# Peptides against a protein of PDB entry 9IZ0: the designs that were tried, part 37

Target 1, 345 residues: chain A of PDB entry 9IZ0
Amino acid sequence: ITCLGSNGHTYKQLVKGGNDDLRQDAVMEQVFEQVNGFLRSYRKTSQRNLSMRTYKVIPLALKTGVIEWVQDTIPLGEYLDSAHKVYHPKEWSLSTCRKLIAEKQMEDLETRLKVYDLVCRHYRPVFRHFFLESYADPVQWFTTQTNYARSTAVASVLGHVLGLGDRHGQNILIDKTSGEVIHIDLGIAFEQGKKLPVPECVPFRLTRDVVDGMGITGVEGVFRRCMEFTLETLRREEDSLLSVLEVLRYDPLFSWLISPLRRMKKQKMQLENFNQPESGNITTDASRDPKIQRNNVSGESEAERAILKVRQKLSSTLSVEASVGELIRIAQDPSYLALMFCGWS

## One batch from the design tools (peptide; aimed at target 1 R98 L196)

Design b2_p17_2 (made by RFdiffusion4)
Pose (drawn by RFdiffusion4):
Structure b2_p17_2 (pose): chain A 304 residues (1-257, 299-345), chain P 17 residues (1-17)
Amino acid sequence: ITCLGSNGHTYKQLVKGGNDDLRQDAVMEQVFEQVNGFLRSYRKTSQRNLSMRTYKVIPLALKTGVIEWVQDTIPLGEYLDSAHKVYHPKEWSLSTCRKLIAEKQMEDLETRLKVYDLVCRHYRPVFRHFFLESYADPVQWFTTQTNYARSTAVASVLGHVLGLGDRHGQNILIDKTSGEVIHIDLGIAFEQGKKLPVPECVPFRLTRDVVDGMGITGVEGVFRRCMEFTLETLRREEDSLLSVLEVLRYDPLFSWLGESEAERAILKVRQKLSSTLSVEASVGELIRIAQDPSYLALMFCGWS
Amino acid sequence: EEYLELWEEELELREEE
């Protein structure tokens, strides 16, 4: 539902009747805003202008809340389905991949990796072409690319820290003229998903297409640097963060899918921010564990 | 079959999202 504005600008409101965890999304957005404040009160984490982008959430009811449909965007999942067909029509469709992996579900490890390798060899990455031929001449394109890389890196590090759940393309919105990514529908949090009926391996969203969209350079450069600066900044302001997560713990609103999984979750948050390992080594291990095909094969259908 | 049904339920839920 799109309304005008007194200043003359239209605002789009996405109202949902489904039982999306909009209250959890709201509290998560509050945490994200406070993180943006942390990144704001520092030298390195603000020269890059890095920020975990937040979309305003106004949940009138958990089942029937209303959120701000962000200014003109194309969701990642709804995108690169058309781009996949237009750019690579000869290669296989998502139908062949999907249920073919469906045949993979009951198979062993080697079979799952083999079929995944085959399908991934068939379906070359295509998201790299969104930033080309869409935004503008090169300066704006590069600014958009670095904005996407920074925003996705920060969002991914934060999601791994807070154990964010679903990370399909249907839950990622790419801005357009700016390039900052906006994660949507973050109902599953504090390590909720891996432990699904169907298990997962990847800690944060990182497919082949996503790393192809970061540019010619994969996730080694601006992405890693932004991630590591985010990790160090989050560690430096760790006390305030755990204070925020504690106040989330003691209220019965945040979903942590007497004693609760929230305690162990924030202990894992501390471990993830623990200074025992160097931050650079932590970012390296995170990139490896999110990029390796062995982990990617077991994730789920698609996710090429 | 039970596992496959679970997989299909997860699939449908993810599509509805």

Design b2_p17_2_s1 (made by RFdiffusion4, then SolubleMPNN; from b2_p17_2, 10 letters changed)
Fold by OpenDDE base, seed 5:
Structure b2_p17_2_s1 (fold): chain B 345 residues (1-345), chain A 17 residues (1-17)
Amino acid sequence: as target 1 above (345 residues)
Amino acid sequence: EEKLKAYEEVEKRLEER
């Protein structure tokens, strides 16, 4: 929809209807704004302007709301599919790669690793070209690539700590003006991504193309250091962050669990993306909502478990450097990426 | 183009280490 603001400007807004609870997105955006407060207060993060990019979500009902249309953005996956066809026209298509990985989804790890390696050899990274094409000026190029590495580092730490799932290339936007990442569709949090039909096995998305966008240093330098400073800030503000999450424990509208409907919708999208590229508005007829009696007791126990898991991820048992090093290692490990729906790009 | 060649040369040197 297009709304006329009180300032006389027209704003595009996305009305999202369906089975997705936009209150989950709105609550996660509120948590990100609090975390952005911590990042602004800490010297090591404030000097680097570290933030999680946010967008406005206004829930109108249980299953409907208005989302701010983020101007001047492109989905990472849309750019990568387009750029790969331009720069590597003799390599395999994204659909061919997806097909080969899915045909082996039920096979052993050794077989899945062999197919993942084969796909990686026939689908090379291209995300470096986003910065090279979009920014002719060397200073602007370096600034935007640095902003990308910084924003990806913040999103990676915060995404791991909050257990954000469903971090595929369509749920990560790139700001074409700043190079910063914007995470959307936040309704899979607190490790509920492990309950998807294809479980998420990585702490955050750090695929070959995500790394290629960081430039010649890859994960080493700006990205690693910004992850370390972000994690140091979150460990320092642990009690403040946990207090923000405890407010959500008492929100009867917040869902600590992935809804069965959202799980089924994600399963269908994973299966249908094999057969047709067309953006069909699947109006799934909402006529069979079983009255999920939310047993209040089950929601509170899942909230407590989620908060405990956040506390465990903020543990100072390992140094910040060791913790970040292990997260980067796991996020790039072929043994985990080969298990993902799209771990090669 | 020159930036791309410089990047590819640096990547090649990083893969050779």
Scores: peptide ipSAE 0.029, ipTM 0.525, DockQ to the pose 0.016
OpenDDE base, seeds 1, 2, 3, 4: peptide ipSAE 0.028, 0.021, 0.027, 0.019; ipTM 0.672, 0.634, 0.624, 0.505; seed 2 fails the geometry check

Design b2_p17_2_s2 (made by RFdiffusion4, then SolubleMPNN; from b2_p17_2, 10 letters changed)
Fold by OpenDDE base, seed 2:
Structure b2_p17_2_s2 (fold): chain B 345 residues (1-345), chain A 17 residues (1-17)
Amino acid sequence: as target 1 above (345 residues)
Amino acid sequence: KELLEKLEEVEKEREKR
């Protein structure tokens, strides 16, 4: 829909109908806005304009809301699928790669690593071409690639600290104007991604294509340094961030646990993506809600565990450089990526 | 290509400061 704002601006809005709890997304966007306040307050982050890109979510009901349509964006996964076909037309299709990984999902780590390596050799990174195609001017090319590396660094730190899950290529948008990343579908947070049918075992998405978009320096340029500055800022504002999260303990509408319905949807989507190419048609299947009485006592204990885990991730026991170095190492480790649904791109 | 590699190295050194 298109809405005229009271400010005279016309906003395109996506009306999301269906079983998506947009309240989780709205709360996470509010946390990101608070974090963006911290990033603006410190010289090292403010001089680089470091921010998590946000979008407005207005929950209208339990199953209905309005999402601000992010103009001039493309899903990362949509771009990568098209670019791999153009630049590597003799390599394996995304569906072939997914099938081979799926067929070995129940095998040992050694077998899964061999299949992952085989897939990686037949599906090479292409995301650098996004910047080379979109920006003919060398200054604009360099600026947008820098903005990509910076925004990815902020999103990676926040994604780790808040335990954001479900960071697949359709939940990461690329802004075609700025090169910045925009994370969507934020309802899997506080390490609830570990409860998915394919458990998430990386702190954030740092696949070969995500790195290829950073240019020749890869993770050893702007990305690493911007992760360090972001983590330094979050460690300084630990008490402020924890205070924001403590308010969510008392929000009866916020769910610290993945809903069984959302878990089943993500399970179905994972199983369908094993059998079909990503047709980005979010089909609204309205399956009946079983009245699960949420015991309030379980929610408070899970909130306490989540906040404790955030505090542990902000610990100053290791230097910022050592902490970022370990996060980057784990996020790129084939022994973790081979266990993921799409760890090769 | 060479100019782009030089610009990326300049930004890498800038981010160290």
Scores: peptide ipSAE 0.029, ipTM 0.676, DockQ to the pose 0.014
OpenDDE base, seeds 1, 3, 4, 5: peptide ipSAE 0.020, 0.027, 0.025, 0.026; ipTM 0.620, 0.675, 0.653, 0.677; seed 4 fails the geometry check

Design b2_p17_2_s3 (made by RFdiffusion4, then SolubleMPNN; from b2_p17_2, 11 letters changed)
Fold by OpenDDE base, seed 3:
Structure b2_p17_2_s3 (fold): chain B 345 residues (1-345), chain A 17 residues (1-17)
Amino acid sequence: as target 1 above (345 residues)
Amino acid sequence: EELRKKYEEVEKRREAR
């Protein structure tokens, strides 16, 4: 839908008319706006313009809402598939890589590591080319690559702290104007992604292509330091962040539990991402919601556990540098990446 | 490309401070 704003600007909007509860996404965007307030108040983060890129989500009803159409963006996964065909036309297709990983999904870790290494040798990272081809001017190239590394660092810390799941290449948009990352489909938070058939084992997405977009320095320099400054800000504002999350504990619109329908949809999408080369728009008309009696007691207990996990992740027991170092290590560990549906790219 | 590498190294040093 295209709407004319009262300001005379035309806004493209995506109307989701399907069974997707956009209230989760809207609440997470509100949390990011509060965090962006903390990042603007702290000198080390404000001097770098660190922010989580947000988009407008207007939930209209339980199953309908309007999402801002993020103009001038591309899904990371769409760019990477196209770029691999251009820069490495003799390497394996994405479908071949997915098939080989899926065929070994039930095997032991040693076998899964061997197939992951094999896939990695036949599917090399290409995301550096996004910046090199899109920006002829060296200053624009450098600025956009820096914005990418900064925005990825903020999103990585927030993704870990808030337990954002399902961060695959279709749920990460790249802004072609700024180089910033935009995380979409925020309906799995507070580590609920670990309850999926393919559990998320990494704190955030830091695959070889995600790192390749950071340029020659990789994770060292801009990315690492921006993660450190972001985590330092969140630790400083722990009580403020926890107070925001406590408001959500009592929000009857927020679900601390993944709905069975959303779980089934995400399970299906995971299975389809293993088997299909091109994700066509699968509008699954999931029929009649059974009245899931939300046992309020189970939701409150999950909210309490979620807030406790956020507090634990903000613990000052380790230095900011040590904590970020361990997160980067885990996010790049082949033992976790080999367990993902697409850990090589 | 050499200018790009120089910018990356300068920014790495800037962020390390």
Scores: peptide ipSAE 0.035, ipTM 0.753, DockQ to the pose 0.014
OpenDDE base, seeds 1, 2, 4, 5: peptide ipSAE 0.008, 0.017, 0.027, 0.000; ipTM 0.447, 0.515, 0.654, 0.311; seed 1 fails the geometry check

Design b2_p17_2_s4 (made by RFdiffusion4, then SolubleMPNN; from b2_p17_2, 9 letters changed)
Fold by OpenDDE base, seed 4:
Structure b2_p17_2_s4 (fold): chain B 345 residues (1-345), chain A 17 residues (1-17)
Amino acid sequence: as target 1 above (345 residues)
Amino acid sequence: EERLEAFREVERRREER
């Protein structure tokens, strides 16, 4: 839809309907705005304009809302699929890579690592080309690549601390003007990604293409340092961040758990991306809710556990440098990436 | 609205520290 503002400007908005609860997204965007306040108040982060890019979400009902249209963006996965066909036309398709990983999903780690390596050899990184194609001026190229590395560092730390899940290439937008990342579909948080049919094993997305976009220095330049400054800010503001999360503990509109319906929807989307749809009318007779014994884990006990886990992630038991070093190591470890839905790109 | 007011109260208490 397009709305006319009281200022006489027209604003494009996305009306989302169906089965998506936009309340989770709206709450997470409000948490990101609070964190952006912390980043603006600390010299090491403010002097670098470090922020989590946000967008406006207005939930209208359980299944309907209005989302701000993020102009001049492309999904990372859409760019990568298109660029890979251009730069590596003799390599495997994304569909072939997905199929091979799926066929080995139930196999041992050694077998999964062999298939991951095989996929990696036939699907090489291309994301550096985004910056080379989009910015002919060397200063603009360097600036936008720097903005990408900075925004990815903030999103990586914050995504780890808040336990953001479902960070696939369609849920990460690239701003074509600034090079910044914009995370969307925020309804999997507080480590609920570990409860997906393919569990999330990495702290954040740091795949080969995500690193390739950082240029020749990879993670060892702007990215690592901006992760360190972001984590230092969040450790300094621990009590304030925990107080923000305590507000969510008492918010009846926020869910600390992935809903069974959302889990099943993500399961179907994962399966449909692996199986070519034979034209079977899967009538989603949503009326047969299997009596999954609601283990009466009170939503309150899950909130307390989630807040405790955030506190643990902010612990000063390791230096900021050691903590960031370990997070970067784990996020790039083939032993974790081989277990992911799409760890190769 | 109530959530935003609760966040403003967290911010106020942060500025007082």
Scores: peptide ipSAE 0.223, ipTM 0.859, DockQ to the pose 0.015
OpenDDE base, seeds 1, 2, 3, 5: peptide ipSAE 0.000, 0.013, 0.014, 0.008; ipTM 0.274, 0.529, 0.519, 0.430

Design b2_p17_3 (made by RFdiffusion4)
Pose (drawn by RFdiffusion4):
Structure b2_p17_3 (pose): chain A 304 residues (1-257, 299-345), chain P 17 residues (1-17)
Amino acid sequence: ITCLGSNGHTYKQLVKGGNDDLRQDAVMEQVFEQVNGFLRSYRKTSQRNLSMRTYKVIPLALKTGVIEWVQDTIPLGEYLDSAHKVYHPKEWSLSTCRKLIAEKQMEDLETRLKVYDLVCRHYRPVFRHFFLESYADPVQWFTTQTNYARSTAVASVLGHVLGLGDRHGQNILIDKTSGEVIHIDLGIAFEQGKKLPVPECVPFRLTRDVVDGMGITGVEGVFRRCMEFTLETLRREEDSLLSVLEVLRYDPLFSWLGESEAERAILKVRQKLSSTLSVEASVGELIRIAQDPSYLALMFCGWS
Amino acid sequence: MTTLAKLLEEVLEDLEE
């Protein structure tokens, strides 16, 4: 539902009747805003202008809340389905991949990796072409690319820290003229998903297409640097963060999918921010664990 | 419908297929 504005600007409101965890999304957005404040009160984490983008959430009811449909965007999942066909029509479709993996579900590890390797060899990455031929001449393109890389890196680090759940393309919106990414529908949090009926391996959203969209350079450069600066900044302001997560713990609103998984979850948050390992080594291990095909094969259908 | 339910629905569809 799109309404005009007094200043003359239209605002789009996405109302949902489905039982999306909009209250959890709201409190997560509050945490994200406070994180943007942390990144604002620091030298390195603000020269890059890095921020975990927040979309305003106004949940009138958990089942029937209303959120701000962000200014003109094309979701990642709804995108690169058309781009896949247009750019690579010869290669296999999503139908062959999907239920072919469906055949993979009951198979062993080697079979799962083999079939995944085959399908991934068939379906070359295509998201790299969104930033080309869409935005503008090169300066704007590069600014958009670095904005996407920064925003996705910060969002991914934060999601790993807070154990964010579903990270399919249907839950990722790319801005367009700016490039900052907006994660949507973050109902599953505090390590909720991996432990699904169907298990997962990847801690944060990192497919081949996503790393292809970061530019010619994969996730080694601006992405890693932004991630590591985010990790160090989050560690330096750790006390305030755990204070925020504690106040989340003691209220019965946040979903942590007497004693609760929330305690263990924040303990794992502390471990993830623990200074025992160097931050650079932590970022390196995170990139390896999110990029390796062995982990990616077991994730789920698609996710090429 | 929750996110979890949607994920399960996708798994069930794959099994049916």

Design b2_p17_3_s1 (made by RFdiffusion4, then SolubleMPNN; from b2_p17_3, 10 letters changed)
Fold by OpenDDE base, seed 2:
Structure b2_p17_3_s1 (fold): chain B 345 residues (1-345), chain A 17 residues (1-17)
Amino acid sequence: as target 1 above (345 residues)
Amino acid sequence: MTEVEKRLKEYEELLKA
């Protein structure tokens, strides 16, 4: 829909059906707004304007809500598919790569690694071209690539700490003006991505294309340093962050668990995306969630477990540099990425 | 254990350290 604001500007808005999803998104956006407060309070993060990009989520009724349409954005996956066809027209299609990975999904790690390497050799990174083609001015190019690396670093730390899942290329938007990343569809959090049909084994998305967008230094520069400063800030504000999460323990509308229906829907969408190559607008018609009696007792135990895992991820047992180094290593490890739905781009 | 289950376990052990 398009709404006229009181300021005379027209705003495009996405109307989604499904109350649970919009409430989870709205809650996660509130957590990100609090974290952005912490990032503004510390000199190391505020001097770099480190923030998680947020969007407005307004739940309206039992099955409807309004999401802010982030203007001047493109899904990362949409850009990468288009750019790959332009810059590497002799390489394999995304559908060919998906098919080969899917055919080996039940095989051993050695077989999956061989297929992953084969796919990687026939589907090379292109995301550096986003900055080169969009910004003719060298100052704008450098600024937007720096903003990309900064925003990706913040999102990577927060994604790890909060256990944010389902970080595929359609759930990551790129701002075409600033180069910043915007994470959408936040309904898989607190490591519930491990319960997906294809379990998520990486702390955040750091695929070859995500790294290619950082330019010649890759992870070794702005990205690593901004992850370190973000994690340092979150460790200092551990009690404040945990206090924000404790409020969610008592929210009967917040789901600490992925619903079986949401899991099945994500499974079906993954399988359909193997069979149909086209990036169809997946209108998530979420209409028929049967009233599963949520045993409240199970929800509290899962909330407590989630908060304990957040505390563990904020532990000072390792240095900030060592912790960030290990997270970057795991997120780029082929032996993890070969197990993912789309680990090659 | 599937290879995914092994890798999830390794990742969970790294998060406890």
Scores: peptide ipSAE 0.413, ipTM 0.909, DockQ to the pose 0.032
OpenDDE base, seeds 1, 3, 4, 5: peptide ipSAE 0.026, 0.010, 0.023, 0.093; ipTM 0.573, 0.397, 0.612, 0.773

Design b2_p17_3_s2 (made by RFdiffusion4, then SolubleMPNN; from b2_p17_3, 8 letters changed)
Fold by OpenDDE base, seed 4:
Structure b2_p17_3_s2 (fold): chain B 345 residues (1-345), chain A 17 residues (1-17)
Amino acid sequence: as target 1 above (345 residues)
Amino acid sequence: MSEVEKLLEEYKELLEA
């Protein structure tokens, strides 16, 4: 839909309906706005304009809402698939790489590492080309690449601290104007990604293409330093951040757990990305919504556990530099990336 | 043949089937 604002500007909006609960997304966007407040309050983060890019989410009903349409964006995964066909037309298709990783998903780590390495050799990074293609002006190129590295650093720290899951290339938008990343579909948080059929083992997405977009310095440039400043700010504001999360503990509308329906939907999407569309009309009559009595007792214990994990991730036991160094190491570790649905790109 | 070359042959056969 297109809405006319009271300011005379037209805003495109996405009406999302179906089985997706937008309340989780709306709450996570509110948490990001609070964190953006903290990032603006500290000189080290403010002077670099560090922020998590947010978008407006208005839940209208349990399964319906309005989302701000982020203009001039592209999903990272859509760009990468298109760019890879252009720059590496003799390499494997994304579908081939996915098939190979899936076929060996039940194998041991050693076999999965061999398959991951093989896929990596036949699917090279291309994301640096986004900046080279999109920005003919050297100042715009440098600015947008810097904004990409900064926004990715903020999103990586927040993604780790809040335990954001489902961080695949379709859930990360790139702003074509600013180069900033925008994280969407926030309904998997507080490490619930570890409960997916393919568990998320990395703290955030730092695949070869995510790094390739950072330019010649990779992770050792703007990215690492901006992660450090972001984590330093979050550690200083620990009590403020925890207080925001405690409010969510008492929100009866907030779900600390991935819904069984969302888990099943993600499982189907993972399987359907492996099966070619044989047009078999499996009319699964999804009419029986089992009234899963949410044992309220289980929800409170999971909220408390989630908040405790956030506190643990903000611990000053390690220096900011050591903590960021370890996060970057783990996020790039082939032993974790080989376990992901798409760890190579 | 390296272990990778064996894997490449097995996967070529799987892609030609």
Scores: peptide ipSAE 0.017, ipTM 0.465, DockQ to the pose 0.032
OpenDDE base, seeds 1, 2, 3, 5: peptide ipSAE 0.019, 0.000, 0.006, 0.015; ipTM 0.513, 0.186, 0.329, 0.366; seeds 1, 3 fail the geometry check

Design b2_p17_3_s3 (made by RFdiffusion4, then SolubleMPNN; from b2_p17_3, 8 letters changed)
Fold by OpenDDE base, seed 5:
Structure b2_p17_3_s3 (fold): chain B 345 residues (1-345), chain A 17 residues (1-17)
Amino acid sequence: as target 1 above (345 residues)
Amino acid sequence: MTEVEKLLKEYEELLKE
C-alpha cells in the first residue's frame, strides 16, 4: 500500500497477512532497538557506529500487520542469482545447484560433503561485484564495504545470541546506499530454526558470497573485530538484555515456539522451490486454523529455556576472541554448510 | 543412474587422479 504521511510525503508499506505472527517481528525489532542503545553507549561500538538495522512493524491483528518498506534495498539472494548469471554464465545455475543438494539431502555426511564441494566448484562467489558495480568512487566503495562488514558482524553476533533462524538470501536485504544488511522475517528465533525440515546447523549465515562481500580481507579485520566488540558489549549488558527478554516471557502474545502452520508453510516452500521458479504469490487459503489451545505452562517453560540459552551464549567462560573465532569457524565449516538448504552462496 | 549419480561418479574419478 502507499500511505500519505503527516509530512505530505508518500510512503510505500508492505501489508503482510496470513499465518505469520508479525508481533514476533515487532518484538524482535524492539529487542534490536534496546541492543542498539547498548551499542551506542559503549565506546568501542559507538566509535564504529555499530547497529542492527531496524524497520518499523505495526501489528494490526494476530496474523496481519503493516511493515515498513525499506527503500533502496535488494534481497541478497536476488542480487546473487542475477550477478552469477552475468559474471559466471558458463557455471551451473542456482536451480541446478539446489537440485543436486536436494537429491542428496537424505544421504550420509560424506556424500553430502562431496556434493557440496562439487557445487562450490561450479558456482563461484560474486558478491564482491555488488560493491564494485554500485560505487565508482573508491572512498564510497570502501565506506559501503566497511558498513557491510560492520552490519553483518552485528547481525551475526545478535542473530547467534537470539538464535535467529531462516537466514536465507531472501530474508537478508542489502541497502544500496549504505551497504548495510537488513534482516527481515524474524518469526524464527531462540533456535527454533533447528526444528525446520532442513535444520539450521550454523550460528549465522557466513557463506562464501557473504564473505566475498567483505573484500580481500574476508572475515579477517573489520568483520572479526566488529563481532568481538559487539559480543563484548552484549556480555557487559547481559542483565539488561535478559531483563528485556523477561518482559517478553509475560507477553501472552509472544510465541517462543515456531507456529506449526509456519513450519508447514516453510516445508512446502522448501519442497516447491525444488521443482519450479519463484512465482512468489502463493495465496494459500488459510481458513482451517485448528484452535491450538496454547497451554500457558508450555510457553513459560520454553521462554525459560530460551533465556537460559541466551545466558549460556553470553558466558564469559571463553574470551571474546576465542568465542568469535569458534563462531566464525562453525559458520564457515563445510560439514555444517553441506547440510544447509543453500550453504554454497 | 540419475544425472547427480553420473556427476558424483565423474567427481570420484577426478579425485582418484
Scores: peptide ipSAE 0.024, ipTM 0.553, DockQ to the pose 0.029
OpenDDE base, seeds 1, 2, 3, 4: peptide ipSAE 0.022, 0.005, 0.022, 0.021; ipTM 0.621, 0.326, 0.633, 0.590

Design b2_p17_3_s4 (made by RFdiffusion4, then SolubleMPNN; from b2_p17_3, 7 letters changed)
Fold by OpenDDE base, seed 4:
Structure b2_p17_3_s4 (fold): chain B 345 residues (1-345), chain A 17 residues (1-17)
Amino acid sequence: as target 1 above (345 residues)
Amino acid sequence: MTEVEKLLEEYKELLEA
């Protein structure tokens, strides 16, 4: 829909309907705004304009809401698929790579590593070209690439701390004006991504293309330092952040668990990306809403476990530098990336 | 079969061996 604002400007908005609960997205955006408050309060983060990019989510009902349409954005995965066809037209298609990874999904780690390495050799990174193509002015190029590395660093730390899941290339938008990343579809948080049909094994998305967008320094420089400053800020504001999350513990509308329906939908989307559409009319009679008796006792225990895991991730047992170094290492480790649905790009 | 599809099949055979 397009709405006319009281300021005379037209705003495009997305009306989302179906089985997706937008309340989770709205709550996560509120948590990001609080974290942005912390990032603005500290000199090291404020001097760099470190923030998680946010967008407005207005839940209207259990299954319907309005989302702000982020103007001038592209999904990372859409750009990468298009750019790869241009820059590497003789390499494997994204579909071919996905098919090969899926065929060996049930194999041992050694086989999956061999397949991942093979896919990596036949699907080279291209995301550096986004900045080269989009920004003819050297100052704009440098600014946008720097903003990309900064925003990716904030999103990586915050995504790890909050246990954001489902961080595939379609759930990460790139702002074509600022170069900043915008994370969307926030309904998988607090490590519920580990409960997906393909478990998330990395703390955040730091694939070869995500690194390629950082330019010649890769993870070393702006990205690493901005991760360190972000984590330092979150550790200082641990009690404030935990207090924000404790409010969610008492929100009867908030769900600490991935819904079975959302899990099944993600499972189908993972399987349908492998099956060409044979036109079989499977009339799924969706009418039986199983009244899942939410055992209230299980919800409180999962909230407590989620908050405890956030606290553990903010622990000062390791230095900020050591913690960030380990997170970067794990996020780039082929042994984890080979287990992912799309760990090569 | 494209040259890429042929390479994919050759590599599948090598990964199944």
Scores: peptide ipSAE 0.015, ipTM 0.488, DockQ to the pose 0.036
OpenDDE base, seeds 1, 2, 3, 5: peptide ipSAE 0.014, 0.000, 0.000, 0.009; ipTM 0.482, 0.205, 0.315, 0.388; seeds 3, 5 fail the geometry check

